Peptides against a protein of PDB entry 5H65. Designs and how they scored, part 35

Target 1, 294 residues: chain A of PDB entry 5H65
Amino acid sequence: QYLERTPLCAILKQKAPQQYRIRAKLRSYKPRRLFQSVKLHCPKCHLLQEVPHEGDLDIIFQDGATKTPDVKLQNTSLYDSKIWTTKNQKGRKVAVHFVKNNGILPLSNECLLLIEGGTLSEICKLSNKFNSVIPVRSGHEDLELLDLSAPFLIQGTIHHYGCKQCSSLRSIQNLNSLVDKTSWIPSSVAEALGIVPLQYVFVMTFTLDDGTGVLEAYLMDSDKFFQIPASEVLMDDDLQKSVDMIMDMFCPPGIKIDAYPWLECFIKSYNVTNGTDNQICYQIFDTTVAEDVI

## One batch from the design tools (peptide)

Design b1_p18_1_s4 (made by RFdiffusion4, then SolubleMPNN; from b1_p18_1, 6 letters changed)
Fold by OpenDDE base, seed 5:
Structure b1_p18_1_s4 (fold): chain B 294 residues (1-294), chain A 18 residues (1-18)
Amino acid sequence: as target 1 above (294 residues)
Amino acid sequence: SRLPEYEPLPLPTDIKPP
């Protein structure tokens, strides 16, 4: 869609909702730390959640590790099971279930592992070897997802989370509904298990200045703005460096704003009611800055 | 924390398709 460029001073006088094309300098942004800008968003209920910290996950998996795997749930038509007993951790039992495709074990890189009683460190180690891992626990009649506060699926370094509010969990045997048990697509796994997957998003507030006016614009974006997936950035140092470089380019420290580069972007205005006060807010949309850096 | 010692896992087949 073609929009004519509008100066900020004109935008600030107009009613919402409207869409604009602007050219402005990034005077400042919040939060300053990248890890604080990455959130989880539910596409159904629209709640924003913090990405769980390593310490939070440790607690969840430690609690899960106190439970003994149920022998009655091992070695089904869906999966083959192997059990380990630790010597130095009060005899903690760890179960690994290897999901089969039509009764046959697939290639190791295509095999989904169900992990019962594992610590975060153990789960991460296994995910690096087998790519796809689901933390589980023994239910009454079947294996169940361990906890939606933890990832429902770990693929390499990517943690996939589900919405507690919107999900209606189903037991692990529902994975039988998947025809292809070699390509573990997160959305397919989520659907089979009754999970509404959360989306990683960058959440930032930009202060924009074009010399005619100043406004704050909200950014909520998964992968378009930086051309970097929010789902991968927290676990990849190179991607983090790239985002930092982009932000430093548009908002360089230690120099005057007159020397800042111009940012071209689209913003939309919308109305927000806070009690008796009506405010107009702005959101960045359909904007890619990576093209300006290359 | 050090990982506990595990027995060898029954690994899925790594046979490449022809």
Scores: peptide ipSAE 0.022, ipTM 0.591, DockQ to the pose 0.017
Fold by OpenDDE base, seed 2:
Structure b1_p18_1_s4 (fold): chain B 294 residues (1-294), chain A 18 residues (1-18)
Amino acid sequence: as target 1 above (294 residues)
Amino acid sequence: SRLPEYEPLPLPTDIKPP
């Protein structure tokens, strides 16, 4: 896209909606803590949600672990089941269902595990070993996804979440609709199970200043702005450091704004109604800092 | 074993397979 650069003072006088190319300094941003800037966004209903904390997941899986797997749902054409019994937890049952591809168990690195009654610790261990894991529970006639408040799919250290509002959950046997039962693409799994997948996004408010004016623009971006996926940053210390370095570059601590680098970016204005007041807000879009730093 | 390729599972030691 091509837009001529517009000074902020001119933008501030114009009606919304419009798109602009700007060159400005990042005076400040919020939130300051990276973990506070990572959210889950529904592409359908546009609801923003917090990424569940480990403690939240612990509770969910602990509750799930109190339920006994239904023997009638074990060993179907879709999966082979194995049951473990705890020694010190009143005989808690843990069921692992190994999803087959055309009736054959795939290699471990390609096998999807369905875990029933597992704790967070157990699930994490299995996800590290087998890559793809779905927490499930025994339904009336089939295995079902455990809880949309927890990941519907765990792949390594990546937790995939679904929208409670937009999802219409289907039972596990609907995974049969997948032609390829080895790759376990999150979007395909979600579609099969009636899940609208949430997207990890950076959500930040930038205070931009080009010397002619100051405006606040919010950033909601998954992977373009930083060239770092929001889906991976919370679990990767190096990626966190990279984001911090980028932000420190634009907002160097202890240095006057006159020495800040210039940021070229695209912003769009939009109208927001707050009661009787009409407000114009701004959003950064289609911007990559690595390419737009001058 | 039914699932020889997957044995043993990396589970806590307090979990005993049947």
Scores: peptide ipSAE 0.023, ipTM 0.584, DockQ to the pose 0.016; fails the geometry check
Fold by OpenDDE base, seed 3:
Structure b1_p18_1_s4 (fold): chain B 294 residues (1-294), chain A 18 residues (1-18)
Amino acid sequence: as target 1 above (294 residues)
Amino acid sequence: SRLPEYEPLPLPTDIKPP
């Protein structure tokens, strides 16, 4: 669908909902820090939540590490188990379960590890080596996901999270429903375990100015706007630099707005009702700016 | 069973088999 450019002054006078194509300068944006702009979004209940910090995860895994792995849940048709005891941590038990594909252990790079009683450090080490790791605990009859406050799946440096509200967790043996037990696609793992995966999103507020008016527009985007996945940016310095470069390009510090480049984007208006107060808000959609970076 | 491909596991040095 073709949309003609509409000046902000005209948009500000119109009722919602409508879609617009605009050309404006990015006067300012918030939050200014990239790490503050990355959130987790549920596609079903639409809640936004913060990405857990390392300290939060440390606590969760520390708590999990206080529990002893149940010996009756070790070595099933689905996985082979190995148990460790710590020397200096009062005999803490750590169990690593290696998921088999049709009864055969796959290569390390294709093998899903279930870790029980591991610390964040241990989990990260395992993830770096084996790629796919699920933190688990001993349930009543089966291994279960440890905690949805922590990643349900860690792949390399990427943490995959699930929605506590929308998920109905199933036990680990439900991974048997996956025909291919080598690729470990996050969505497939989530589906098998009854998890509604959360989406990493950039959440920002842009103040746009085209000389005719000023408008605040909301950005919630996973990978289109910057052509950079929000899921990877926090763990990749180069990606962070790229995002910073893009933002600096559109909103350069120490320079007058007259010298700012023009941003072309699509925005949609929508109504928000808070009690008796009605407000029209704006959201950026279907916009990519990465191509503008040379 | 032994898991030779996965040995040694990248665990802290203070962890040992029981």
Scores: peptide ipSAE 0.026, ipTM 0.631, DockQ to the pose 0.016; fails the geometry check
Fold by OpenDDE base, seed 1:
Structure b1_p18_1_s4 (fold): chain B 294 residues (1-294), chain A 18 residues (1-18)
Amino acid sequence: as target 1 above (294 residues)
Amino acid sequence: SRLPEYEPLPLPTDIKPP
């Protein structure tokens, strides 16, 4: 779809919904801190939630680590189990279950680990080696996912989360439905376990000014706008620097807006009603950042 | 049971097999 450039002053006078191509300067944006702009979004219920912090995860895994693995649930056709006992943590039991592929243990880098009673530190160490870890607990009849407040799957440094509202959790034995038990695709794991995966998104508000008018536009994007995945940015210093550089480029601190580069993007207007009040809002869409200093 | 293919695991030193 081709759209002619429309000045903001004209847009501000028009009814919603409509789509526009604009050229404007980024006067300001919020939140200012990158980590505050990364959220988890449910594609089904559309709820936005915060990405859990390390401290939050510590608590969840500490609580999980107080539970003793059920011996009856160890060493099934699906997985082989190994148990460790801590020396200085009151004999805490840690169970690691190695998921088999057709009854055979795969290579370590292809093996899914189910960890029971592990701390965040222990889980992170295992995820670095095996690249696929699910925190679990002993249920009544089977191993179960530990908690949807924590990642249901950790692959390297990537934490995969599920929606509490939309998910209907199934027991770990449902992983048997997966034909390939080596690749461990997050969506496949989620489907097997009844999880609706959350999506990492950048959520920001841009104040745009083209000299004719000023409007605020909402940005919710996973990987298109910055060409950087929101799912990876929190764990990668280089990606964080890249985003910061982009934002500093368009909105340089300590410089007058007259010297700012032009941002070209698409925005769509939409109506928000609060009782008798009607408000028109704007959202950036289908946009990859482009610079025009002219 | 032991799983030689995956040992040693990168676990903290304060964890010991039973």
Scores: peptide ipSAE 0.023, ipTM 0.574, DockQ to the pose 0.016

Design b1_p18_2 (made by RFdiffusion4)
Fold by OpenDDE base, seed 4:
Structure b1_p18_2 (fold): chain B 294 residues (1-294), chain A 18 residues (1-18)
Amino acid sequence: as target 1 above (294 residues)
Amino acid sequence: SSDESSLAKQLQDLSKSW
């Protein structure tokens, strides 16, 4: 739908909910640090979560590594298993299960590995070499996902997380329901394992000023606003630089606001009740910013 | 909506930490 441009002063006087098209300058934004803006969002329960830090993952995988792989769960129709004993750490057992496609081992670039007892470092190394990695543990009757506090799927540098609240985990053998056992689409893997996948999102607060008024609006976006996936930005220095460059373009440091470029965007208003207080909030939506390179 | 309200509250809380 076509929306006419509305000045901020007019918007600030109106009741919610409404949608607006605006043209404003980005006076300021928070957080200033990119890593603080990247969050995980559940599309079902709408919980926002922090992306786990490396230290958090280390703890989870260290704990998992204390468990010995169950021999009874090795070498099924779904996967072939190899076991290693580490030289250090009192002979830690590590199991790698290579998932087969119709009984055949796929090429390394199409192979899903199930890793049992691996450290973060080991898992990351394998994820860089193979198509996909799932951290697992031995359950009573089948392999199971290790922990939803860790990625349920790692593909290269991308960590896919699931919602603890909304997921109802199923055993690894449910991967048999996937016809294509080569591409390992994260959503398909999640569905097979009963996982509600979390979405990476940029979360920021923009202070917008069009000369008629000042308005704070939230940005929650996965890939449209910057045309950069939030899921990849934390692990890619070039993408980080790109986001920083975009933000610096709209809000250049050391420059007066009168020289800032105009930002055209859509915002929606909505009511938020906190106890007895009713507040109107604003959120940016359906907006893409592009680098204006002359 | 309840979803928007929930998100808004979370965002408000997060914004306090920035």
Scores: peptide ipSAE 0.325, ipTM 0.865, DockQ to the pose 0.773
Fold by OpenDDE base, seed 3:
Structure b1_p18_2 (fold): chain B 294 residues (1-294), chain A 18 residues (1-18)
Amino acid sequence: as target 1 above (294 residues)
Amino acid sequence: SSDESSLAKQLQDLSKSW
């Protein structure tokens, strides 16, 4: 869209909703810690939620590990099952179901594993070897997703989450609807299982200053702003460093704002009603900063 | 919109914790 550049002082006087192109300096931003800025967003109900911590996942998988796999659900047309009994005093049973493509087991890097009773550590190890893992439990008539509080799909180091509010879970046999049982596209898996996938997003508050005024704008972006996927940043040190470098470039510590680079971006205004109080808020949209850094 | 207002409120609440 062709928008003329508007000074912040003019924007601050206008009613919402409107869209603007601005040129401003990033005076400050919050949160300062990158891990605090990464959230999960539902595209349907628009709920923002925290990315589950390792400790949370440990609890979920430990609970799942107390349940014995149902023998009746093993070895179907969809998957071949293997069961291990741990040598520890508890004798924990772990079931791994290898999903077949047209009755044939695919290569390890193309194979989807369904895991019952696995610990987080075990699941992560398997996801690294076989690429795709779904934590499951024995349902009444079929395997089912273990818990939407945990990832519905783990691919390598990426955890895919679903919205508890918007999802209507279907049994694992619905994976049969997928024509290609080798690529395991997260969106396709989600659709088959009745899951509304959550989107990783960067959520930040930018304080913008162009010398005419100061404006706070929210950033909620998945991969465009930094040209770095929010879904990958938590598990990749290099990506984290890249984001930090970008932020340090625009908002260098210990330097006066006069020396800050100019940030060109688009912002939109909108009205927010809190009881009887009306407030105008601003959000950054359709903006990429990485191209200016590279 | 209702969606924008809801999201904005969430963002405001989050910002208070930062």
Scores: peptide ipSAE 0.324, ipTM 0.864, DockQ to the pose 0.827
Fold by OpenDDE base, seed 1:
Structure b1_p18_2 (fold): chain B 294 residues (1-294), chain A 18 residues (1-18)
Amino acid sequence: as target 1 above (294 residues)
Amino acid sequence: SSDESSLAKQLQDLSKSW
């Protein structure tokens, strides 16, 4: 939709909701640390939550590792099971279930592993080799997802999370509904297991200044604004550097705002009511920043 | 919607914590 450029001073006088095209300088932004800007968002209930820290995952997997795999659930038509007993850690048993495609074990890069009783370190090592890993536990009649506080699927360095509020977990045998048991698309896995997948998003507050006025706008975006997926940035140093470079370009440290480049973006206004207090807020949308913008 | 309002509130709360 075509929008004419509107000065901030004019926007600040208007009622919400409205959409605007603006040209402004990024006076400042928060949070300053990139890792603090990456959140998980549920597309259904719209809950924002923190990405679990490694320490949180350690606890979850440590707890899971205290449980012994149920022998009755090993070696089904869906998967072949192998059990290891650790030499240390009081003889902890780890079960790895290799999911089959039509009764045949796929290649390692196409194989989904179900891990029962594994530590975070062990799971990460396996995910690097086999690409797809689901942490599981022994349920009453079937294997089940271990915990939605942990990833339901790990692919390489990518952790896929599900919404506890919106998900209705189903047993692992529901993976049988997948015709192709080699690609392991996260959304398909989620659907089969009754999981509402969470989305990685960048969440930031931009202070915008066009010389006529100053406006604060939120950025909530998955992959469009930076052209970098929020889902990958935490695990990729180069992507982190790229985001930092972009932000430094628009908001260079130690330089006066008069020398800042202009940022062109779309913002929308909306009303937020807190009791009797009505506030107009702004959010950036449908905006991609270019590195070559001056 | 209620969900949108919730999201807006969450964003406000986050912004205050940074």
Scores: peptide ipSAE 0.324, ipTM 0.864, DockQ to the pose 0.829
Fold by OpenDDE base, seed 5:
Order: sequence, then C-alpha cells, then structure tokens
Structure b1_p18_2 (fold): chain B 294 residues (1-294), chain A 18 residues (1-18)
Amino acid sequence: as target 1 above (294 residues)
Amino acid sequence: SSDESSLAKQLQDLSKSW
C-alpha cells in the first residue's frame, strides 16, 4: 500500500474513517509495564481478556485435582494411561494419558499428554519434557477438556487459550480426526475439540507528536510491530528485554523529545459513539518498527 | 465498523486503568 505522509495537524481535522501514513515521535506510551500490555483477543467475538495469572491457574488445577480419574476411561485406542498416587496430599490420583499415533506411541518430543488431576507445577514440568500437554477431566463417557479458563494446550512455555463464549467443546476422542498425531498444531487441536483459539496481542496507547500536533493511537498487534510474538513474551526474559529496549529507544527516559527518533507508521481513524458523544479514535496498523534502528 | 467500535470501547476502558 502507498500513502503519502500526512501531518498530524491535518489528520486531526478530518472525519473518520480514513487511513494515514505518518512520521511522528513517541512522546509517551501506556502501560509502562509490559505484562499489563499483553492481552488475549477472540477473533470471533472480539472480546479482550486478561491473560490468567499463575494464581488463577493454581485454583483451577487444584479443583481439578480433587476429582478422581475414572478407571473406565483409561487405555483406549487413542491413548495409553498411567496412574500415580502422590505420597502426600492424602494420596491424590494423577492420570497421564499418552496419545498414540495409529496405535503406536510416538517419540517423547512428539507425544501429546493428557493430564488428569495434575497441579500447575506438575503440568509445567511435563510440558517442558514432552512439549505438548492438555489438561483434562473425566466426563461421563469420555475425557473432556478441564476448563477453558486454563490453557487447552501447553507447549513448552506457551499457553494456548480458548474463548469461552465462542467455543463449543467436544470430547477428547475427537482428536481421532487428526491424521497426524505427532505435530500437534494448536489450531488443529482447537478445531478438533471445538475451540475458538484466543490470540495474544500487545495492547498499548501511543501519544504521537510530529511538531504540528499531538495524537493518541492504540496499538493492538500480535507479532508484527515488534517482530516479537505476544504469545511468547511473558515467558521469555530475553524477549521482554527486547521489547523494553525498543520502547526505550523510541521513548528514552531522561532526555528531551527533540532527541527522540522518528517513528514511521500507518494509522487508521474510526468513529466511536459513547451515548451522545461521538469520538474519533486512531489505531496503528500494518507497521513494523525498523530493525536497523537498534 | 461495529467490531471496531466494540474493540475501541474496550481499549478505552483498558486505557483508563493504566
């Protein structure tokens, strides 16, 4: 796409909706803390949600751990089951179901584990070792996803979440529809289980200043703006540092705005009606920060 | 447009909490 650069003073006078190319300095941004900027977005209903905290997940898995695995649901054509009894915690039962590919157990790095009765700590340990874990519970006739408030799939350190509003959950046996039971692509797993996957997004407010005017624009982006996936940043210190460095570069603390670098980006305007008030809002789109700036 | 408006309202609400 080609757009001529438009000064902010001109943009502020125009009606929405329109698209613009701008060159401006990042005067300020919010939130300042990176973890506050990472949200979950549903592509279907467009609801923004908070990423669950560790404490939230602990509660969900603790509740799940109070339920005893149903012996009748163990060892099917889809998976082999192993049961452990904890030495403490009043003999808690934990079931691990190893999903088979065409009746054969795959290699550990390709094997999907279904975990029943596990704690967050136990699940995380298993996900690091086997790289694919689904928290489950015993249903009436089959294993079922434990809770959409928790990840439906954990791969390494990445937590995949589903939309409670838009998902129509199906039982675990629907994984049989997957021809390849080794790669465990999150979207394929979600489709098989009737889950609408949520998307990790960075959500920020940028105050932009080009010397002619000041404009606030929202950033909502998954991986394009920073060239860093929002889905990975919360669990990777190096990625967090990288984002912080980028933001510090464009908005360096302790110096005057005259010394700030120029940011080139695309913004779109749109109308928002709140009661009787009509407001024009702006959003950054199709923008990648220059890699050569660092 | 309706989707954008809904999203914008959510973003506005979030921005007030920051």
Scores: peptide ipSAE 0.324, ipTM 0.864, DockQ to the pose 0.795

Design b1_p18_2_s1 (made by RFdiffusion4, then SolubleMPNN; from b1_p18_2, 10 letters changed)
Fold by OpenDDE base, seed 5:
Structure b1_p18_2_s1 (fold): chain B 294 residues (1-294), chain A 18 residues (1-18)
Amino acid sequence: as target 1 above (294 residues)
Amino acid sequence: SAQQSQLLQQLQQLAESQ
């Protein structure tokens, strides 16, 4: 991928679509808060949606906890079940199902748990002790995924989400199709359950200035631009600090733009039609920011 | 099984911590 550098003033005069290599300063960016820049993207329908907040998840799991686990769905060939009643004032019933590998219970670090009636806090605690957790509910004939508005799979601190529009959910017994029930690969679990997994992406708008012109460019990237996975950044303070440091380096507060470092990146132009108005927009692609900026 | 017992014990510990 070799392109000669083009000044922004020249780019602004050209028709789309085209690809460019540029060198510019980051005058400003939006959103300013990192949490607001992380979205979920469907690779099939291309819908962008917000990552659910803890409060949103609390509501979903609270609603799930109002339902009593069906005793007829416990202890199948796929999983062993245990039910307990919480000691809190509500006396909530919680069911956990330990998924077996070829009829044998695996080690905790290889074990998938299915949970009915668990709170977000309880689920998070379990995800730290077991390989993976799936929030489920009792269906008519089988266990089913609780809600696609919540994670379909939790591994440690990583929450995996599915697209409501593109997914055609299947019952939990479809996990039987997985040959290896010790390495719970998110894509394999999703496929077995009829889920189209969503992708975490950074979504930002950069205002770029090279002294010849000013251009706004859109960034949608999962892990290349910052060399930090969008899927992990929300739950890791160190990763958040790293992203903030990178952004502060390119756009330092309280300093004049003349002192900003130069950013080298690739951008592509494309046409957008809003009614009768045609606009040319720009997107950053195939770009990794360098840490050693002179 | 021994493995089941271990998993159940771990679960019980988590439940009691709530």
Scores: peptide ipSAE 0.072, ipTM 0.786, DockQ to the pose 0.011
Fold by OpenDDE base, seed 3:
Structure b1_p18_2_s1 (fold): chain B 294 residues (1-294), chain A 18 residues (1-18)
Amino acid sequence: as target 1 above (294 residues)
Amino acid sequence: SAQQSQLLQQLQQLAESQ
């Protein structure tokens, strides 16, 4: 849809909801740290969550490692199991289940591993050698996902998370419903296991100034704005640098705003009611900073 | 596979070192 450019001063006087095309300078933004701007968003319930830190995951996996794998759940038609006991004073049992495709073990780059009792470091190492890893636990009748507070699927350096509120977890044997047990598409895995996958999003507040007015606009975007996936940025130094460069370009430190480049973007206004107080808020949408705004 | 076995051995070593 074509929208004429509207000055901020005019926008600030109008009722919501409306959509606008604007040209403004990025006076400032928050949060300033990239890692603080990356969140997990549920497309269903719209809750925003923090991306778990390494320390959080360590605790979850440490707790999981205290549970003994159930021998009855080993070596099914779906997977082959390997178990060992650590030789240290803890003597924890670790089980790795190699998911088969039609009864055949696939190549490592196509193989999904289910792991019981693994540490974060062990899981990470596995994820670098195999296609995917799912942290699991022994349930009553089947293997089950360990904890939705941890990734339900790890592929290389990418951690896939599910929404605790919206997910209705199903047992691991539901992976049998997947015809292709080699690609392990996260959405397909999620669907099979009853998981509503969370989406990585950049969450920022931009203070925009076009010389006629100033407004704050909320950015919640996964991959369009920076043309960089929020899901990958935390694990890739080059991507982080790229985002930082983009932000520095639009909001360079140490110079006056008059020298800032113009940002063209779309914003939509919406009403927010907090008790008796009504407020008009703004959100950036359908905007790419690296290319022409579409 | 041999690769799997080697990896599992490495994991065992890591587990023991923690």
Scores: peptide ipSAE 0.069, ipTM 0.810, DockQ to the pose 0.013; fails the geometry check
Fold by OpenDDE base, seed 4:
Structure b1_p18_2_s1 (fold): chain B 294 residues (1-294), chain A 18 residues (1-18)
Amino acid sequence: as target 1 above (294 residues)
Amino acid sequence: SAQQSQLLQQLQQLAESQ
């Protein structure tokens, strides 16, 4: 639907909810650090979570590595297993399970690995050589996902996370329900395992100024605003630089706001109740920004 | 596969080096 451009001063006087098209300058934004702006969002319960740090994952995988793989769960119709004991002081047992497609081991680029007792470093190395990696543990009757605090699926440099609140985990044998065991689509894997996948999102607050008024607008976007996936940005230096360049373009440091480019975007107003306080908030939606100013 | 075996060996070596 076509919306006429509305000045911020007029918007600030109107009741919510409404949708607007605006033209404003980005006076400032928060957070300033890209890493802080990338969150995980549950599409079901709408909880926002921090992306786990490497240190967090190290702890989880270290804990997982203290568990011994169950011999009875090795070499099923679904996967072939290889197990070894490390020569380090701890004598860690590691199991790698190669998921088969109709009883046949696929090529590495099509193969899903289930890893039991692996470290983050080991998992990352494997994820760069195989299609996908799932950290698992031995359950009572089957392999199970290790921990939803860690990725349930790693594809290359992409870590896929699940919602602890909304997921009802199923055992690894439920991967048998997948007809195609070569593509390993994250959503399909999640569905098979009873996982509600989290979405990577950019979460920022923009202070917008069009000369008639100033308002704060909330941005929660996965890939449209920057035309850069939030899921990839943390692991790609070039993408990070691109986002930084875009933000610097709209909000250049050390320059007066008079020289800032105009940002055209859509915002929607909505009511928020916090106790006895009612306030109108604004969210950016259906907006894409260019990397350059014409 | 040969690649699989090589990767497993590398994984084992990595695990033992920690």
Scores: peptide ipSAE 0.077, ipTM 0.810, DockQ to the pose 0.013
Fold by OpenDDE base, seed 1:
Structure b1_p18_2_s1 (fold): chain B 294 residues (1-294), chain A 18 residues (1-18)
Amino acid sequence: as target 1 above (294 residues)
Amino acid sequence: SAQQSQLLQQLQQLAESQ
């Protein structure tokens, strides 16, 4: 449906909820640092949380590495296990379980690894050589996911996280329910393990000014606004540079707003009620920015 | 497999060298 462009001054006088097409300049935005704008969002409970830092993961995996793999849980119908003892670090035991497809070990590019007692460095190295990696621990009767505060699935450089609030974790043997044990689709893995996957999102607040008025609009988007996946940007320097270039184009430092390019976007208004106080807020939606916008 | 084992050994060596 066609939406006519509406000036901000008119929008600011109207009740919510409504949808608008606008043309405005990006006066400012927050947060200023890209890494601060990338969050994890639960589609079920709608909580936003921070992406764990490398240091956080190090702690989790170091703790996991202090536990010895249970020999009784090795070499099942689902996976073949390989164990080694490190030369350093007090002879740490590391177990890697290769998930089989119908009793046959797949090729490395199709193989899911379950790693027990691995460090972040080891896990990252393995994720570059195999299809996917799941950090696990020895449970009472089966292998279990190590911790939802860490990725439940690592594919290359992509870390997949689950919601602690909404997930009801199931043991690793539930991967048997997957008919295809070669593609390892994150959503399928999550479903098998009782995980509600979190979504990577860009979260920003834009201050928009069209000369008639000023309003703040909230941006929560995974891959449409920048045409760059939020799930990949933190691990790719080129993608980070691209986002930075886009933001610098719309909000160039060191020049007056009169020289800023125009941003065309869609915004929707909505009501937020805090007790007796009613506030109208705005959110950007269905918008893709172009490099040649003037 | 032998290939997988060899790869894991190499990865172990790399990890320990850090």
Scores: peptide ipSAE 0.050, ipTM 0.795, DockQ to the pose 0.012

